# Ledger of designs, part 1: peptides against a protein of PDB entry 6GMG

Scores and structures below are computed, not measured.

Target 1, 331 residues: chain A of PDB entry 6GMG
Amino acid sequence: DSDDRVTPPAEPLDRMPDPYRPSYGRAETVVNNYIRKWQQVYSHRDGRKQQMTEEQREWLSYGCVGVTWVNSGQYPTNRLAFASFDEDRFKNELKNGRPRSGETRAEFEGRVAKESFDEEKGFQRAREVASVMNRALENAHDESAYLDNLKKELANGNDALRNEDARSPFYSALRNTPSFKERNGGNHDPSRMKAVIYSKHFWSGQDRSSSADKRKYGDPDAFRPAPGTGLVDMSRDRNIPRSPTSPGEGFVNFDYGWFGAQTEADADKTVWTHGNHYHAPNGSLGAMHVYESKFRNWSEGYSDFDRGAYVITFIPKSWNTAPDKVKQGWP
Unless a header shows other numbers, all headers, positions and changes below count from the first letter of the chain.
Peptide ipSAE is a variant of ipSAE made for these designs: the mean of its two directions, with the distance scale d0 fixed at 1.0 Angstrom where the peptide's residues are scored. Compare it only between designs on the same protein; published cut-offs may not carry over.
A fold fails the geometry check if it doesn't show the stated peptide or something in it is severely misdrawn.

## One batch from the design tools (peptide)

Design b1_p8_1 (made by RFdiffusion4)
Fold by OpenDDE base, seed 3:
Structure b1_p8_1 (fold): chain B 331 residues (1-331), chain A 8 residues (1-8)
Amino acid sequence: as target 1 above (331 residues)
Amino acid sequence: SFLDYHKL
């Protein structure tokens, strides 16, 4: 029940965070303390530290999606999503493998499909594309120049994305970013923007017209990346959770992790920021907690989800919500 | 707007 969601109170601008707590290889803190860290580290607009606004605190209060929302400046649309899927592995395991003891055929196929996704390669693809986009943005002062630069970069790399339609999420992502159009944001100048990355975990078996088995154990054919591009069609993601496999079992609909624009080359050393649930300090769920996880901890996910996508969006370069280096925890 | 209910 979302009725008990509460917007965290304002924190004084100069209030320093309390130390984060270790939690299974992660750094953990309550949402109010994350706001303190955010104000010290990520709040800067044009080099000036800012207090998190009431609107931003309200966005943050929505939980894991709220962390991405506050840092990206918009509710995630998930239109420009990437993943990596090993088709040969999938086919081979289906052909030569067999269900485990007690595992149904549908459960086996769903598991094999899940295991055929490579989170590290998916993340790497998103980083590669973000890098190309950033080069295209660098000296472009209008959208036409950006698109021309992008096409040239893609052609130089012989990237299959060069064949995408002009109206595709890939080419339209910048123009559809609200902060690009804002006077204090991009002001319609691509060179004032940068590409950033977040990740979404979700369930593949969302088609209500499909079999119950697919809803319970996953749809092996759903949300696969297109060959060559790595693009995932997210249009059918309706935030529908996994169906229970036993009485009393319940699953959540998604998880979001914020990466931003870290330059750490080792994926295992990158930091992902995410929340557990919406902020309900006086409700059954309790206060929202924020986690800063290494890639291994983030990419592991939960049994609630069998898909991971890495999504590109844009923020103004004047924002400091996506710094090149992110430190885990506090101090 | 969607709220997450995930518990860690």
Scores: peptide ipSAE 0.062, ipTM 0.830, DockQ to the pose 0.209; fails the geometry check
Fold by OpenDDE base, seed 1:
Structure b1_p8_1 (fold): chain B 331 residues (1-331), chain A 8 residues (1-8)
Amino acid sequence: as target 1 above (331 residues)
Amino acid sequence: SFLDYHKL
């Protein structure tokens, strides 16, 4: 019951975190202890440590999306999303492969589609684009200068994104970022902003007009990246969970993981921060826990989801929610 | 919904 959600209490600014608990290659802690870590490590504005505000604690309390929300400063819109899909693998497996014992044709096709996505390549594409954007931001003091720089960078790299429409989420993402317009944020100065990355896991079979099989086993054609750009049309993502395949089965609607702007070149060494569920210390779900996972642990996902997207947004450079280096756990 | 409810 969503009504069981509680906002975590304030933590003293100088309170150090308790040690995290190891859990299947992840570092785990209760949300209150994450707030302590966040205040020590990620809270800085213009170099000054800040107590997590009540509003930020409320955002955080929503679970996995709350981690991305508090660190990005806005609820995820997921408009600028990237993925990688191996079309040849998909076609070849459909042609030459066969359903497993007890697997329906629809289940087979859904599984093959899921397995045709490459999470590492999708992540790398997002990092590549974020790097291009950051170069375009660096010396731009108005949006026009940013857009001109961006087009030049894309042309130099012969990137297909240069052909995107001016109204595309790719070109409109900065202007649509609230913190860009804030006086204490970007103040309409692109050079005060930086690109950051988070990931969303979700279900492909969300079309209510489609077959029941697609809702149960996935829609093989849904949420594929565009060739050349890697852009995913997220407009049909309505946070609808997978349909049950058996009585009593239930699935969750999404998972979010925060990466930020880590500079670690090895994807396997990057840290992804996410929550398990909304904070309900007095409810059946219990207290929210926060996980810091390596990329392998994050990208594995759950059976609830058959799609992953890597999303770019922006935060002010004065925020420390996306540092170059992220350490897993505490100490 | 803005809420996730899965347990890891």
Scores: peptide ipSAE 0.060, ipTM 0.829, DockQ to the pose 0.220
Fold by OpenDDE base, seed 4:
Structure b1_p8_1 (fold): chain B 331 residues (1-331), chain A 8 residues (1-8)
Amino acid sequence: as target 1 above (331 residues)
Amino acid sequence: SFLDYHKL
């Protein structure tokens, strides 16, 4: 229900942002102020600062997904997603562990599955793959050259992704990126594009034909990465939230965090940009706020979610929405 | 829904 959603007004191009506020180890600001920062720092096309368009402001107004949307240039499709899951840990904990006091068997299994995912390793895998893709893009002037380069890079690294089908999201992601085909974007030239990363948190128990316990406590078998590649099949993610476990309890459908293409080697020092909810300044939810979080703060997630995926997409190199270095907050 | 309903 988007009845209360409002598109934030335009901000003058030369307006500087107000200082961000500390919030639980994050830098936080209202959406209008983020637009000001975005225009100063991230808006550049071919080196020229741009005012955030009405369309971009509308995208942004959708909340956490809006931050990723405006910076990636497209609504997240989540097709090229990575995660890390420790199968041995999962099996061992199920075998040797015990439910906590008052914890049902289904709740125990769901929790153990959640805890068997490693957000940091998932992020590292996505960064590794993005680096391979960027090398493949660098000197490729058509898609065929890009794919050839990519296969060579994967072979050199003995990466299991080399065995993926040509129709896999891994190989089709570039051609399916609208900005790749745009004249002022990639113009069908892979060397004009770069790989970027965002993250999605979501609920595993989305199958309405499954047990109520899975919908309440998670589906331990859902949305696991494929061995070797780390690829997650996201086709069953329909943005369905966790089912309430008690009367009056409610959960949200997803969270998105934008990383882009930061070069900081230390994961803990990387900055993730995300929103709290859609912009409803006159509604019950209130104005949208934007957070710039360190990886620890982002990856902590919420009880609403038991899965995290790190997704690769592409943007033109001429965009500055994914700079090498991101500064947290303002100034 | 494409909307986020978080209350952070």
Scores: peptide ipSAE 0.061, ipTM 0.827, DockQ to the pose 0.224
Fold by OpenDDE base, seed 2:
Structure b1_p8_1 (fold): chain B 331 residues (1-331), chain A 8 residues (1-8)
Amino acid sequence: as target 1 above (331 residues)
Amino acid sequence: SFLDYHKL
């Protein structure tokens, strides 16, 4: 399977994209055409278009994670992740709800847990935190200044994140960003960086030491956000897919969606860019396709996944991979 | 694996 992956060829810098195709409320195109769009719209470094490099094309070829990879500049580490979970809903539904006909207790609990997550609130929390971070970055010319600004912002907002350890993913995220340290990136200057957001969908039942039921139907207690902060401990996410519930059934390991730094206040109007699978034009899966989806389409997810996290990372402000406005499709 | 195995 992995042997079928192919790196898409280079596209001429000035080649314009072909029109995207509508696909159930999404805009869809083949990866080669996305590269063309990327070069026209997102490739800019210091205001100048760039051809997608072979390395970037290689990253992109890995599928949905490749879209986030090429736009963020690094393979997703998923350390600074946010979600929203309605504990009261969960408890009430477990107490007062009943399994559906033919639904096992484990299946019921897994479903109730999944339904107790609020994707919109999780996304909004990430946006809120990203905004705080961006304010802290704006006039900070070293990491110390950034951290001081961040702590002040959090204190002013009485945000529970102020209590996080200095070594937590929250405070260490910037220093652990490769592009922050790059000469043509942040050059160790926080004011040259901005916070960006992507999302990951994944399976909760990844613990191999747990019951088979949890692996098949979800672990209701796994990957819940911490109260107050909304932080999700992603350390147990090992990209393990859902276990099959019937012979021959198979699930995929994850999905990634790129949001960047859009300023659209209405979550439902935000655009999420993601891929379907690794690029295998000569294989059974076929060519990779890239989708630009509205939030509703993205957040709906698939039965393969019962968790969604919204992750913050950083890119240089000189990159145009996270513009304020993202236009769905082409033209 | 770092590969996306989505078939969608």
Scores: peptide ipSAE 0.063, ipTM 0.828, DockQ to the pose 0.214

Design b1_p8_1_s1 (made by RFdiffusion4, then SolubleMPNN; from b1_p8_1, 4 letters changed)
Fold by OpenDDE base, seed 5:
Structure b1_p8_1_s1 (fold): chain B 331 residues (1-331), chain A 8 residues (1-8)
Amino acid sequence: as target 1 above (331 residues)
Amino acid sequence: EVLDVHAL
């Protein structure tokens, strides 16, 4: 229900965040305090701090997706998504593994499929691709130059992405980014843009025409990356939650985590920013909280989800929503 | 636009 969602009030630009510190790899604060931090650290446009606008505060109030939304400048489209799936592990475990005590065959297969995804390798693939894209962007002053650079980089690395169609999400992602076309954004100049990464956790068993078992325990064949490229077809992701397995059980639709463009080479040291739920300070859910999690804390996910994807999009280089270094907490 | 409805 969106009726109890509230847009957080404006915070003065000079207001410092209340202190908070990471505990067991995760720092937590209320959304209002995150806005204060965001204004001090991430709000910069052309080197100048900005107050978070009413529109941005409204976006943020949507919860975990709102964190990605405000930092990327657009609602996530999830079109350029990557993952890593160990097909051999999956097949071997299905063949040689056994269901746990009380575990159904469908539950076993769903679990084995979930465990066959490698979040770290999926993240690494997205980072590799983002790096290639950033090199292609660096000296390109029109889209044609960017695409030519990108194809050359991919050819040099013998990357399977070189075989993607020109209209694929991979090649069309930049031209379909609103901030690329904006006068104060990219202004159609690729060299003014940079690739950024966020992650989405979601449920595989979303096909309503499939078996109830797939909806309850996962669809082992859904949302697998294409061999060679690592691309995930996200077209069937409709934000449908896992189906209950028992009376009174309920699952949620998704989780989003913002990484941006951190340069930390060790995945375990990277910081992921996400939210717990939409902001409902007067509702049953309460105020929205924002988390800054280490990769291990983020990638662990929840039982609500059996898929993770790492998505590439673009923001103007003039924005500071994706700095090279992210710190948890304050100060 | 879709809301995040889970509580962490």
Scores: peptide ipSAE 0.164, ipTM 0.864, DockQ to the pose 0.210
Fold by OpenDDE base, seed 1:
Structure b1_p8_1_s1 (fold): chain B 331 residues (1-331), chain A 8 residues (1-8)
Amino acid sequence: as target 1 above (331 residues)
Amino acid sequence: EVLDVHAL
């Protein structure tokens, strides 16, 4: 029950984390120790360390979404999402492939659809777009200048995003970011903001009017990226988990991973920060743990999910929640 | 926005 959630206590600003190290691509620590690390590494505003506030500790306590929330400064809206889907692979596997022994047709189609998404290409598309946005932000002192710069950048690259409507999540994302409007944030100055990335894993079979098979095994046609742009319509994502395929089976609603603005060109070397569950130290779930996973560990996901999206949002450049380099663990 | 909790 959500009633077991507890806000982690404050940690002294100068308290160093207890050491922890990565094992098989993942480092793990308890939430209290992550707060200590966050204060030393990520808390800086205008170059000054800050204690994680009670509000931020409360956000963090929500689990995987809490890690993205505290670092992005807002609850994820998931409006500007990207993915990559290999339509030819999908069609060819459906035509030439066969269900495994004991696999239903619906299970086969759902699996083939899941396997037709390319997490690495989806991530690379988001990074490409974030780079374009960052160039458009750099010398723009109002939203109009930002939008003009963005259109020019897209035209120069012959990017299909240039054809998006002015009201689309792509063009409206900046002005809809709370920290852009804050005096101590962007102060309505695009040049004070930067694009950042997080990822969401979720289930495709969320339509309650669809077949039970789609809810159990996935909807092969749901949450596909638009050709050329890579944009995913996330409007139908209502955090509905996969339906059980057997008695007693249960699935969770989502997973979130924070990337920020790392400059590491090799996707496999990038670090994704996420949580296991909400903080319930006195409940059945126990204390929240925070993971720092390599891309392979993150992108593998769980059987709970058959979709991944890479989402762009914005934070003030004065925040250090999205540094160029992220390290796993603590020495 | 609906605030959900993760439970993995």
Scores: peptide ipSAE 0.066, ipTM 0.824, DockQ to the pose 0.187
Fold by OpenDDE base, seed 2:
Structure b1_p8_1_s1 (fold): chain B 331 residues (1-331), chain A 8 residues (1-8)
Amino acid sequence: as target 1 above (331 residues)
Amino acid sequence: EVLDVHAL
């Protein structure tokens, strides 16, 4: 129950963040201090700093999803998601591997499936696609021009995404982005938009009609990327957490990490911004904290999740929520 | 639909 969720108060636009620094690849600060940083660094619209609005502060207060929400400008729909799965590794390990001592067959299969996903390759695929999209956006002044450019780019690269239906999340993602349609956003001009990336960690065993084992240990067949495209069908993701394996055990429904549009070529040097939980300063959970994690820290995830997806969405180029370079902490 | 994030 989020009955104790509180919207963080407004921070003065000129208030500098309190210093914080990364430790072991992760920088951490309280949500109020992140708001201060956000106003100094990420708030810019058309080059002008903005105070985080009450609405934006409310979005942010929802925790990890709130970080992605405030920076992307919309609640994550997760429609255009990518991952990488090593089918050969999966089959080989199932055939030749053995359950660990005390590990059930279902637990073994779930673990092997989880370990067969490659977070780095999934992220790389999303970046590749985002790059193609950005090229298609650059000189397109209407959606038709964007789509034509996109198809040409995909054809030139012999990318399997060229075979996606026109109504697929891949081709419809731009038109379904609220900020694309906004007068102060894209204003229906693709060249005013850029592709951005966030990641979601979630549980595969969400099907209530499936076996209890799948709900406890994962569904090895769920949320695999399509061959060639890397697209993950996220339609079955209903934010259902892992089922407890023991009494008193509980799992979180999801985790979200914001990457944006960083240009750092080395994945290990990229910074992912995420939160621990919804803001409940007077509740049992306490104040929300915001993390700025290196990719290694982000991609490690938690035992709560056995899937990671890298999602593409769009924001106006006039927003500074997805700068080329992200720095951890504050001096 | 908006869902709250629990503690990690």
Scores: peptide ipSAE 0.079, ipTM 0.834, DockQ to the pose 0.240; fails the geometry check
Fold by OpenDDE base, seed 4:
Structure b1_p8_1_s1 (fold): chain B 331 residues (1-331), chain A 8 residues (1-8)
Amino acid sequence: as target 1 above (331 residues)
Amino acid sequence: EVLDVHAL
């Protein structure tokens, strides 16, 4: 029940987090303690620590999406999303593979489609594009300069994104970022902004006009990246969960993981910050917990989801919500 | 629409 959601209380700016450490690639703490960490590590605006505002605490209280929300400064729009799909693997497995014992044809096809996505390659594609965008942002003092730089960078790399329409999410993403227009943010200066990455896990079988099998086992054709660009059309993602396959089974609508702008070259060593559920300390779900997971732990996902997208957005460089290095836990 | 998430 969303009615049980509570905004976490304010934490004193100088309060240090209680210590917590990673175990098997994941560190976990209660949301209140994450707020303390956030204030010490990620809160900085123009080099000065800030107390997490009531509005930011309210955003955070929404769970996994709240972690991305507070760190990106906006509710995720998911418009500039990337993934990697092995079409040859998919076709070959459908042709030469067979359903497992007790597996329906629809279940088999859904599983094969899910397994044909490569989370690491999807993440790498997003990082590649974010790097190109960051180079284009550098020394660009208006949007026109940014777009010109971006087109040049893409041409130099022979990237298929150079052929995207001028109104595509790829080219419009910066101008559609609220913090870009804010006086204390980008102030309409691209060079004050940087590209950041988050990930969304979600269900492919969201079309209510489709078969029940697609809603239960996945839609093999849904949310595939475009060849060459890796862009995923997210317009049909309505946050609809997987349909139950058995009585009493229930699935969650989505999961979000915050990466930001880490420079760690080894994907397996990158840290993803996410939450378990909305904050309901007096409800059945209990207090929200925040996880700092290694990529393996994040990319494993849940049976609730058969798609992973890696999304690019922008934040002001003056924010410290996306540092070059993220550490799990607190000493 | 702002959506929260239930328990994972």
Scores: peptide ipSAE 0.069, ipTM 0.826, DockQ to the pose 0.211

